Peptides against a protein of PDB entry 3NZW. Designs and how they scored, part 31

Target 1, 212 residues: chain A of PDB entry 3NZW
Amino acid sequence: TTTLAFRFQGGIIVAVDSRATAGNWVASQTVKKVIEINPFLLGTMAGGAADCQFWETWLGSQCRLHELREKERISVAAASKILSNLVYQYKGAGLSMGTMICGYTRKEGPTIYYVDSDGTRLKGDIFCVGSGQTFAYGVLDSNYKWDLSVEDALYLGKRSILAAAHRDAYSGGSVNLYHVTEDGWIYHGNHDVGELFWKVKEEEGSFNNVIG
Target 2, 222 residues: chain B of PDB entry 3NZW
Amino acid sequence: QFNPYGDNGGTILGIAGEDFAVLAGDTRNITDYSINSRYEPKVFDCGDNIVMSANGFAADGDALVKRFKNSVKWYHFDHNDKKLSINSAARNIQHLLYGKRFFPYYVHTIIAGLDEDGKGAVYSFDPVGSYEREQCRAGGAAASLIMPFLDNQVNFKNQYEPGTNGKVKKPLKYLSVEEVIKLVRDSFTSATERHIQVGDGLEILIVTKDGVRKEFYELKRD

## One batch from the design tools (peptide; aimed at target 1 A22 V31 G48)

Design b2_p16_3_s2 (made by RFdiffusion4, then SolubleMPNN; from b2_p16_3, 6 letters changed)
Fold by OpenDDE base, seed 2:
Order: structure tokens, then C-alpha cells, then sequence
Structure b2_p16_3_s2 (fold): chain B 212 residues (1-212), chain C 222 residues (1-222), chain A 16 residues (1-16)
């Protein structure tokens, strides 16, 4: 898996691959590694598929309950804390989760929290999470700046996942791309890695380790 | 070392069509190199036009299916005989599986039916309850032999239009029930040839708006 | 004692 999220002047970009594996077996190429908790809040998934899917869905329910009780959307801080507290209670039980809770509230603005099954909860501007994270960081860190245009930021997110899909055997399938703004998240499509690779290679003159 | 799990072999396969879905399984049940039964059905009609199979350790599979059937029953009791939708069934099964996260059901679960729009639906589950809706899924012993075939023949992976120099992919289209059944039969006959844990019989459950139909075909018995 | 319940590739949990 490779997931990433970063803040920039235009909000948040979230990009994820879609491969699931079982050892050397490619279990799926079409897994949805982003949960849409509400129109303003996303969760990303890395680690055990069931752990992530189950508990992030549960998180969604907790967030909805908060909205019903408090008549206000839950903060990104609070949502991430709920998940963090939950996984901390299971510390040592064998959960495997590397998640990013990304969203917008009036109080916080665009916000990203990293939460993992070790109980770590970090607020930050840039995170790459998964087996391919270092490959994604290589591209993302090299090209990131706060003042990216929305178009450039979207491309950078997509391009970083593509790099990881290229080098990480456990990442691939497609890139699912999101842009989070004050108006909520916008889904920017599913981009098949097989097609995207050749397109990017041609347009950039990149990936010269592969002969077309 | 004590192993609480067995492996009863077998293979299951689900394919969703436009307005139908199929879930098929062989009827062989084994332990190690011994055939326990040549006809032990592992694909079940669970009501509400939902068919289910949990392949792997048969004791766990049977337990899971029984629990789900019971869940369907209670759903009717609690919700004025409302039909359980396939997506709700999938969520319920996730909870059944994940409820045993730390002592999992040792099974690969597939369900098939129609979604609320009348479209064919197949959901697959890992042993601990992650699930995904897909057009097709093979599970069990010969899944590694069948799944690549389904990628090619159902989802048309690696197929391109002739004369396009690989630039135009073969378009996705739904297969007819007859075409799907052919693919299922070819999958299982091929798997039977190459895997000792697959054979004896093939039972196919076909879900349409008119209900569940069953078909049976003989497989090699060697 | 620890038992690897997912040693069987046909019945392994999915990882992301």
C-alpha cells in the first residue's frame, strides 16, 4: 500500500493506491483505501484490510453520532482522537493500521492527522503511509511547495503514488485521488496505473528505466 | 504443535452479471489427501435472494453460514419482514467475521445476489472480515488458478482491440448467464485437472429476480 | 505458543 496526504495553499490532496495483497498474491487491484466519513472528512487505510475497514467504518459511525448529538460536525482532531483512543485500547492485541484522518472544519481549517495501531497520533502537513511510503516521499518531497496550484498538487499526489506503484511490489492497481477544500472533498477519479504509467512516461520523458 | 484449524479444500467462484449473479462451488470435501465426501454442498441459499459460501475449514464455514442464516431470520423479525439487501448482508457478515478477529473463521467467504437496482452483485471477504464488491472472485484451493482466468475472461484484462497496436482496450461488457456458466464450468474443469482438492461435482447457484436456481455438473472423480 | 493461522495462502488475510 501507498497512501499520502498533504496540505497546501489550496487545501488537502489525498492519493492512494488500490492493491491488496496476501503474501505474494495480489488479492485485489481495486480496493477502496479511502473511507468517506462525511463530505468534509476522509480516512485512509494501510495495514490489515479488515482492521482498517472495520474500525474506520466504526469511526464513521462515531462521527455521525457526534453530529447528531452535538448538532455540529466533529473536528478532525476529535475524530482522529477517537480512533487513536480505540487502537490504543487494543495495543498489543495485534491490530495493524496506518491511517490518515483528513478533513476540514471551520475551527481547524484543512487538517491531517496520522493515526497508527501503535497508538501514535500526529498532526502534520505531509504524510506518506504504507510499504511504498518512501518511494512516494521521494517524489513528493522533491516537488512539494505550499504554493502549488490545485492542478499541480493533484498531479503531484497522483505522480507520487505512481512512483510508489512502480517500485513497491505491494502497491499498484490504480490511484484514487481526492482534493479537500472548505467546501468538502472532491473525488478526482480512479487512474489505472497501467495506463497512467505510459501516459506520464510519455508526457514527462520520465521512467527511463523502462523502455517503451 | 496444535492446530485448531483444518483445511477441507475445495474451490468457490462468484460472477456477477447485469441482472443476475452466480456462486459456484465444487462438492469435494477433503482432509489432507483423503476425500471425505464427493458431494458436500458448500454454496447455500440463505434467503432474500442471497447465496453464500464460506470455503476453507468446513466447520468454520458451516458455523458462519448458520449464523448468517440466523441473522437473516432475526432481521425479518425485527424489521417487519423487510428484505435484507445484499450490501447490508455484506456488512452483517463483516461483523460476524470480525467478531472473531482474534480467533478467526478460517474461511474465504463469497456471497452473491442482486443489489437494490437489480444488478448482479458479488462480495468477497477475507477471514477477518474485510470485504469488497467485485464482478468476480475465486476462492479456496484453486483460486490462484482461476482468478487470473477470470481477470482475462470476465474483466477482459490484457485484451485489446485488434489492429489498434494495443492502444484500445477491449471494452467491458456484461456476460450472459449462458456465457458465465460456460466460464464457471471451464474454470472448475480446468482447476480439477490441476488441483487434487477440487473435483467430484460442481454446484452452481444462479440468482435472478425470479429467485435462486441450482445447476449441478459432474467433475472428474480422480 | 504462537500459531500462524494465515500460513495457508488460500486463506490469508488481506493486507493494504
Amino acid sequence: as target 1 above (212 residues)
Amino acid sequence: as target 2 above (222 residues)
Amino acid sequence: QTFDIFANPALQEWWL
Scores: peptide ipSAE 0.457, ipTM 0.819, DockQ to the pose 0.465; fails the geometry check
OpenDDE base, seeds 1, 3, 4, 5: peptide ipSAE 0.447, 0.449, 0.451, 0.445; ipTM 0.808, 0.818, 0.812, 0.808; seeds 1, 3, 4, 5 fail the geometry check

Design b2_p16_3_s3 (made by RFdiffusion4, then SolubleMPNN; from b2_p16_3, 9 letters changed)
Fold by OpenDDE base, seed 2:
Structure b2_p16_3_s3 (fold): chain B 212 residues (1-212), chain C 222 residues (1-222), chain A 16 residues (1-16)
Amino acid sequence: as target 1 above (212 residues)
Amino acid sequence: as target 2 above (222 residues)
Amino acid sequence: QFFDPFANPSLQEWYL
């Protein structure tokens, strides 16, 4: 898996691959590694598919309950804390989760929290999470600027996942791309890695380790 | 050392069509190199036009299916005989599986039916309850033999339009029930040839708006 | 893990 999220002047970009594996077996190429908790809040998944899917869905329920009780959307801080507290209670039980909770509230603005099954909870501007994270960081860190245009930021997110899909055997399938703004998240499509690779290679003149 | 799990072999396969879905399984049940049964059905009609199979350790599979059937029953009691939708069934099964996260049901679960729009639906579950809706999925002993075939023949992976120099993919289209049945039969006959844990019989459950139909075909018995 | 992934990948949990 490779997931990433970063804050920039235009909000948050979230990009993820779609491969699931069971050892050397490609279990799926079409897994949805982003959970849309509400129109303003996303969760990303890395690690055990069931652990992430189950508990982030549960998180969604807790977030909805908060809205019903408090008549206000839950903060990204609070949502991420709920998840963090949960996984911390299961510490040592063998949960495998590397998640990012990304969203917007009026109070916080665009916000990203990293939460993992070790109980780590980090607020930050840039995270790459998964087996391909270092490959994604290589591209993302090299090109990241706060002042990126929305178009450039979307491309950078997509391009970083593509790099990871290229180098990480456990990442691939497609890139699912999101832009989170003050008005909520916008889905920017599913981009098949096979097609995207050749397109990017041609347009950039990149990936010269592969002869076309 | 004690192993709480067994492996009863077998293979299952789900394919969703436009207005139907198919869930098929062989009827062989084995332990190690011994055939326990040549006809032990592992694909079940669970009511509400949902068919289910949980393949792997048969004791766990049977337990899971029984629990789900019971869940369907209680759903009706609690919700004025409301039909359980396939997506709700999938969520319920996730909870059944994940409820044993730390001592999992040692099975690959597939369900098939129609979604709320009347479109064919196949859901697949890992042993601990992650699930995905797909057009097709193979599970069990011969999954590694069949799944790549389904990628090619259902989802048309790696197929391109002739004369396009590999630039135009073969367009996705729904397969007819007859075409799906052919693919299922070819999958299982081929798997039977190469895998000792697959054979004896093939039971296919076809879900349409009119209900569940069953078909049976003989497989090699060696 | 009890089985080789390619022997019976369906009995392995999925990882992302």
Scores: peptide ipSAE 0.502, ipTM 0.823, DockQ to the pose 0.508; fails the geometry check
OpenDDE base, seeds 1, 3, 4, 5: peptide ipSAE 0.485, 0.489, 0.497, 0.493; ipTM 0.816, 0.818, 0.821, 0.819; seeds 1, 3, 4, 5 fail the geometry check

Design b2_p16_3_s4 (made by RFdiffusion4, then SolubleMPNN; from b2_p16_3, 7 letters changed)
Fold by OpenDDE base, seed 2:
Structure b2_p16_3_s4 (fold): chain B 212 residues (1-212), chain C 222 residues (1-222), chain A 16 residues (1-16)
Amino acid sequence: as target 1 above (212 residues)
Amino acid sequence: as target 2 above (222 residues)
Amino acid sequence: QTFDIFANPALQEWYL
């Protein structure tokens, strides 16, 4: 898996691959590694598929309950804390989760929290999570700046996942791309890696380790 | 060393059509190299036009299916005989599986039916309850032999329009029930040839708006 | 003792 999220002047970009594996077996190429908790809040998934899917869905329920009780959307801080507290209670039980909770509230603005099954909870501007994270960082860090245009930021997110899909055997399938703003998240499509690779290679003149 | 799990072999396969879905499984049940039964059905009609199979350790599979059937019953009791939708069934099964996260059901679960729009639906589960809706899925012993075939023949992976220099993919199309049945039969006959844990018989459950139909075909008994 | 219940590739949990 390779997931990433970063803050920039235009909000948050979230990009994820879609491969699931069972050892050397490609279990799926079409897994949804982003949960849409509400129109302003996303969760990303890396690690055990069931752990992530189950508990992030549960998190969604907790967030909805918060909204119903408090008549206000839950903060990104609070949502991430709920998940963090939950996984911490299971510390040592063998949960495998590397998640990012990304969203926008009036109070916080665009916000990203990293939460993992070790109980780590970090607020930050840039995170790559998964087996391909270092490959994604290589591209993302090399091209990131706060003042990216929305178009450039979207491309950078997509391009970083593509790099990881290229080098990480456990990442691939497609890129699911999101842009989060004050108006909520916008889905920017599913981009098949097989097609995207050749397109990017041609347009950039990149990936010269592959002869087309 | 004590192993609480067994492996009863077998293979299952689900394919969704436009207005139907198919869930098929062989009827061989084995332990190690011994055939326990040549006809032990593992695909079940669970009511509400939902068919289910949990392949792997048969004791766990049977337990899971029984629990799900019971869940369907209670759903009716609690919700004025409301039909359980396939997506709700999938969520329920996730909870059944994940409820044993730390002592999992040793099974690969597939369900098939129609979604609320009347479209064919197949859901696949890992042993601990992650699930995904897909157009097709193979599970069990010969899944590695069948799934690539389904990728090619159901989802038309790696197929391109002739004369396009590989630039135009073969368009996705729904398969007819007859075509799906052919693919299922070919999948299982092929798997039977190459995998000792697959054979004896093939039971296919076809879900349409009119209900569940069953078909049976002989496989090699070698 | 830890038992690897997912040694069987056909019955391994999915990992992301």
Scores: peptide ipSAE 0.455, ipTM 0.823, DockQ to the pose 0.463; fails the geometry check
OpenDDE base, seeds 1, 3, 4, 5: peptide ipSAE 0.444, 0.436, 0.447, 0.435; ipTM 0.811, 0.818, 0.817, 0.810; seeds 1, 3, 4, 5 fail the geometry check

Design b2_p16_4 (made by RFdiffusion4)
Pose (drawn by RFdiffusion4):
Structure b2_p16_4 (pose): chain A 212 residues (1-212), chain B 222 residues (1-222), chain P 16 residues (1-16)
Amino acid sequence: as target 1 above (212 residues)
Amino acid sequence: as target 2 above (222 residues)
Amino acid sequence: SLPPLPSAPSLNFRWY
């Protein structure tokens, strides 16, 4: 798995791969590793497929309950804490999840929280999570500027996941893109690496190693 | 020491058509190198036009299917006999499985039916509730032999329009019930040839707007 | 004695 999310001038970019594995067995190439908590909240998934899916879906129900009770959209900080505190209760039981809670509120602006099953909870501008995280860091860190256009930022996030899908035997399938502004998240499509690779290689001239 | 799990072999297969779906499984049940039964059904009609199979440790598979069938029964009791849609059944199965997160049902489960739009649907599950809707899925012992074949023959993977210099992908025309039954039978004759836990018989459950139908085919008994 | 047969990967937990 490879997931990333980063803040910049135009808000937040979220990109994930879609591979699921059972060891060396490719279990699926079409899994959704991003969950739409609500119109302004996204959650990313890495680790145990069932733990992530189950608890992040549950998180969505907890966020909705907050809105009914408080008559107000839940903050990114509080939403990430609900998951962080839940996972902490299970510390030592073997839950396995690397997660990112990304969203926007008038109160907080663009906001990103890294939350994992160790109970770690961190606010930050840039995170890459999963077996392919370092591959995504390599491309993302060396081309990142706060002042990226929405178009360039969307591409970098896409390109970074592509770099991970290429080098990490446990990442691949397709790339799912999102952009987060104060008007909520905008889905920017599902890009199959099967075509995205060759297209990027030709148009960019990169991936100069692989013979085409 | 006591091991609460065993492996009863078997292979299951699910394919979704435009307005139908199928869930197939061999009828052999095994323990180690012996055959417990040459005919022990492993795919079940659970009502509300849903078929399911939980393959792996059979005791767990039976307990799960039994618990789900009872779940559909109570769904009707609690919701004025409302039909349980396949999507709703899938989320329900997720909770049943994740409920044993710390002592899992050791099964790979697949269900089939039609979605609310009458389209064919297949869902497969991880032992602890991870699930996804799909076009086709192989489960069980020969899953590693069959899933590549389905990616090729059902979703036309790696296939291109001849003479397009590999530029145009083979279109995703959709399979009829007849063409699907062929792929299923071929899949199981192939699996019976290469996997010692697959054989004896093949039972297919076909689901349409008219309900659930069954077809049976013999397989090699060696 | 004969060796134990391997379990199918499809029966293992799914990981992202």

Design b2_p16_4_s1 (made by RFdiffusion4, then SolubleMPNN; from b2_p16_4, 9 letters changed)
Fold by OpenDDE base, seed 2:
Structure b2_p16_4_s1 (fold): chain B 212 residues (1-212), chain C 222 residues (1-222), chain A 16 residues (1-16)
Amino acid sequence: as target 1 above (212 residues)
Amino acid sequence: as target 2 above (222 residues)
Amino acid sequence: QQPPLPRSPSLDEWEL
């Protein structure tokens, strides 16, 4: 898996691959590694598919309950804390989760929290999570600027996942791309790695390690 | 060291069509190299036009299916005989599976039916309850032999329009029930040839708006 | 002494 999220002047970019594996077996190329908790809040998934899917769905329910009880959308801080508290209760039980809770509230603005099954909870501007994270960081860190245009930021997110898909055997399939703004998240499509690779290679003159 | 799990072999396969879905399984049940049964059905009609199979350790599979059937029953009791939708069934099964997260059902589960729009639906589950809706899925012993075939023949992976120099992919289209049945039969006959844990018989459950139909075909018995 | 807990079938679990 490779997931990433970063803050920039235009909000948050979230990009994820779609491969699931069981050992050397490619279990799926079409997994949705982003949960849309609400129109303003996303969760990303890395690690155990069931652990992430189950508990992030549960998190969604908790977030909805918060809204019903408090008549206000839950903060990104609170949502991430709920998940963090949950996984911490299971510490040592063998949960495997590497998640990012990304969202926008009026109080917080665009916000990203990293939460993992070790109980780590971090607020930050840039995170890459998964087996391909270092590959994604290589591209992302090289090109990241706060002042990126929305277009450039979207491309950078997509491009970083593509790099990881290229180098990490456990990442691939497609890139699912999101832009989170004050108006909520916007889905920017599913980009098949097979097609995207050749397109990017041609347009950039990159990936010269591959002859085409 | 005591191992609470067994492996009863077999293979299952789901394919969703436009207005139908199929879930198929062989009828061989094994332990190690011994055939326990040549006809032990593992694909079940669970009501509400939902068919289900949980392939792997048969004891766990049977338990899971029984629990799900019971869940359907209680759903009707609690919700004025409301039909359980396939997506809701999938969520329910996730909870059944994940409820045993730390002592899982050792099975690969597939369900098939129609979604609320009348479109064919196949959902597959890992042992601990992750699930995905797909057009096709193979599970069990010969899944690795069948799934690539389905990628090619159902989802038309790696197929291109002739004369386009690989620039135009073969367009996705739904397959007819007859075409799907052919693919299922070819999948299982091929798997039977190459996997000792697959064979004897093939049972196919076809879900349409008119209900569940069953078909049976003989497989090699060697 | 508690008996050892059964292991999860790790090989069949989907990983992201």
Scores: peptide ipSAE 0.431, ipTM 0.798, DockQ to the pose 0.290; fails the geometry check
OpenDDE base, seeds 1, 3, 4, 5: peptide ipSAE 0.419, 0.403, 0.423, 0.390; ipTM 0.787, 0.795, 0.796, 0.786; seeds 1, 3, 4, 5 fail the geometry check

Design b2_p16_4_s2 (made by RFdiffusion4, then SolubleMPNN; from b2_p16_4, 8 letters changed)
Fold by OpenDDE base, seed 4:
Structure b2_p16_4_s2 (fold): chain B 212 residues (1-212), chain C 222 residues (1-222), chain A 16 residues (1-16)
Amino acid sequence: as target 1 above (212 residues)
Amino acid sequence: as target 2 above (222 residues)
Amino acid sequence: QQPPLPLPPSLQEWWL
């Protein structure tokens, strides 16, 4: 898996691959690694598929309950804390989760929290999570600027996942791309890595380690 | 070292059509290299137009299917005989599986039916309850032999329109019931040739708006 | 004696 999220002047970009594996077996190329908790809040998945899917779905329920009880959308801080508290209760039990909770509230603005099954909860501007994270960081860190346009930011997110998909055997399939603003998240499509790779290679003149 | 799990072999396969879905399984049950039964059905009609198979360790599979059937029954009791939708069934099965997260059911689960729009639906589950809706999925012993074939023949992977120099992919389209049955039969006959844990018989459950139909075909008995 | 049976991939947990 390779997931990433970063803050910039235009909000948050979230980009993820879609491969699931079972050892050397490609279990799926079409896994949804982003859960749409509500129109303003996203969760990303890395690690055990069932752990992430089950508990992030549970998180969605908790977030909805918050809204019903408090008559207000849950904050990104609170949502991430709920998940963090949950996994901490299971610490040592063998859960495997690397998640990012990304969203926008009026009080917080665009916000990203990293939460993992080790009990770590971090607020930050840039995270790459998964087996391909270092490959994504290589591209993302080299090109990231706060002042990126929305278009450039979307491309950078997509391009970073593509780099990881190229080098990480456990990442691939497609890139799912999101832009989070004050008006909520916007889905920016599913981009098949096979097609995207050749397109990017041609347009950039990159990936010269592969003969076209 | 004691191993609480067994492996009873077999293979299952689900394919969704436009207005139907198919879930098929061989009828061979094995332990190690011994055939326990040449006819032990592993695909079940669970009611509400949902068919289910949990392939792997048969004891776990039977337990899971039984629990799900019971869940359907209680759903009716609690909700005035409301039909359980396939998506709700999938969520329920996730909870059944994940409820044993730390001592999992040693099975690959596939269910098939119609979604609320009347379109064919196939859901597959890993042993601990991760699930995905797909157009097709193979599970069990010969899944690695069949799944790539389904990628090519159901999802038309690596197929292109002639004369386009690989620039235009073959368009996705739904397959007819007849085409799906052909693919299922070819899948299982081929798998039987190359895998010792697959064979004897093929049972196919076809789900349509009119209900569940069963078909049976002989496989090699070697 | 035959070697141990390999586990089918379908009986493994999915990883992301």
Scores: peptide ipSAE 0.474, ipTM 0.813, DockQ to the pose 0.912; fails the geometry check
OpenDDE base, seeds 1, 2, 3, 5: peptide ipSAE 0.465, 0.473, 0.470, 0.467; ipTM 0.808, 0.812, 0.812, 0.809; seeds 1, 2, 3, 5 fail the geometry check

Design b2_p16_4_s3 (made by RFdiffusion4, then SolubleMPNN; from b2_p16_4, 9 letters changed)
Fold by OpenDDE base, seed 5:
Structure b2_p16_4_s3 (fold): chain B 212 residues (1-212), chain C 222 residues (1-222), chain A 16 residues (1-16)
Amino acid sequence: as target 1 above (212 residues)
Amino acid sequence: as target 2 above (222 residues)
Amino acid sequence: QQPALPRSPSLQEWWL
């Protein structure tokens, strides 16, 4: 898996691959690694598929209950804390989760929290999570600026996942791309890696390690 | 070291059509190299137009299917005989599987039915309850032999329109029930040739708006 | 990414 999220002047970009594996077996190329908790809040998935899917779905329920009880959308800080507290209670039990909780509230603005099954909870501007994270960081860190246009930021997110899909055997399938603003998240499509790779190679003159 | 799990072999396969879905399984049950039964069905009608199979360790599979059937029963009791939708069934099965997260059911689970729009639906589960809706899925012993075939013949992977220099993919389209049955039969006959844990018989459950139909075909008995 | 169980791929948990 490779997932990433970063803050910039235009909000948050979230990009993820779609491959699931079972050892050397490619179990699926079409897994949704982003959970849409509500129109303003996203969760990303890396690690055990069931652990991530189950507990992030559970988190969604907790977030909805918060809204019903408090008559207000849950904060990104509180949502991420609920998940962090949950996985911390299971510390040592063998859960495997690397998650990012990304969203917007009027109080917080655009916000990203990293939460993993070790109990780590971090607020930050840039995270890459998964077996391909270092490959994604290589591209993302080299091109990231706060002042990126929305178009350039979307491309950078997509391009970083593509780099990871190229180098990480456990990442691939497609890129799912999101833009989060004060008006909520916007889905920017599913981009098949097979098609995207050749397009990017041609347009950039990149990936010269592969002969077309 | 103690191993609490057995492996009863077999293979299952689900394919969703436009207004139907199929879930098929061989009827061979084995332990190690011994055939326990040549006809032990592993695909079940669970009611509400939902068919289910949990392939791997048969004791776990049977337990899971029984629990799900019971869940359907209680759903009717608690919700005035409301039909359980296939997506709700999938969520329920996730909870059944994940409830044993630290001592999992040793099975690959597939369900098939129609979604609320009347479209064919197939859901597959890993042993601990991750799930995905797909157009097709093979599970069990010969899944690795069949799944690539389904990628090619159901989802038309690596197929392109002639004369386009590989620039235009073969368009996705739904297959007829007859075409799907042909693919299922070809899948299992081929798998039987190459895998000792697959054979004897093929049972196919076809789900339509009119209900569940069963078909049976002989496989090699060697 | 953590290794899967040393059994049949069809009976292994999925990893992301």
Scores: peptide ipSAE 0.468, ipTM 0.816, DockQ to the pose 0.364; fails the geometry check
OpenDDE base, seeds 1, 2, 3, 4: peptide ipSAE 0.438, 0.451, 0.466, 0.464; ipTM 0.804, 0.811, 0.809, 0.817; seeds 1, 2, 3, 4 fail the geometry check

Design b2_p16_4_s4 (made by RFdiffusion4, then SolubleMPNN; from b2_p16_4, 8 letters changed)
Fold by OpenDDE base, seed 5:
Structure b2_p16_4_s4 (fold): chain B 212 residues (1-212), chain C 222 residues (1-222), chain A 16 residues (1-16)
Amino acid sequence: as target 1 above (212 residues)
Amino acid sequence: as target 2 above (222 residues)
Amino acid sequence: QQPPLPRSPSLEEWWL
């Protein structure tokens, strides 16, 4: 898996691959690694598929309950804390989760929290999470600027996942891309890595390690 | 070291059509190199037009299917005989599987049916309850032999329109029930040839708006 | 920089 999220002047970009594996077996190329908790809040998935799906779905329920009880959307801080507290209770039990909780509230603005099954909870501007995270960081860090246009930011997110998909055997399938603003998240499509790779290679003149 | 799990072999396969779904499984049950049964059905009609199979360790599979059937029963009791939708069934099965997260059912679970729009649906589960809706899925012993075939023949992977220099993929289209049955039969006959844990018989459950139909075909008995 | 997530699937669990 490779997931990433970063803050920039235009909000938050979230990009993820879609591959699931079972050892050397490619189990799926079409897994949804982003949970749409509400129109303003996203969760990303890396690690054990069942752990992530189960508990992030549970998190979604908790966030909905908060909204019903408090008549206000849950903060990104609170949502991430709920998940963090949950996984901390299971510390040592063998859960494997690396997640980013990304969203917008009036109180917080665009916000990203990293939460993992080790009990770590971090607020930050840039995170890459998964087996391909270092590959994504290589591209993302090299090109990141706060002042990126929305278009450039979307491309950078997509391009970073593509780099990871290329180098990480456990990442691939497609890139799912999101832009989060004060008006909520916007889905920016599913981009098949096979097609995207050749397109990017041609347009950039990159990936010259591969003969077309 | 003690391994509480067995492996009873076999293979299952689900394919969703436009207005139908198919879930098929061989009927061979084995332990190690010994055939326990040449006809032990492992694909079940669970009611509400949902068919289910949990392939791997048969004891775990049977337990899971029984629990799900019971879940369907109680769903009717608690919700005025409301039909359990296939997506709700999938969620329920996730909870059944994840409830044993730390001592999992050693099975690959597939369910098939129709979604609320009447479209064919196949859901696949890992042993601990991750799930995904797909057009097709093979599970069990010969899954690695069959799944690539399904990628090619159901999802038309690596197929391109002639004369396009590989620039235009073969368009996705639904397969007829007859075409699906052919693919299922070819899958299992081929798997039987190359995998010792697959064979004897093939049972296919076809789900349509009219209910569940069963078909049976002989497989190689070696 | 965070380390990659460990890869320790068991019982044919799916891993992301």
Scores: peptide ipSAE 0.461, ipTM 0.804, DockQ to the pose 0.269; fails the geometry check
OpenDDE base, seeds 1, 2, 3, 4: peptide ipSAE 0.455, 0.459, 0.458, 0.439; ipTM 0.801, 0.809, 0.810, 0.805; seeds 1, 2, 3, 4 fail the geometry check

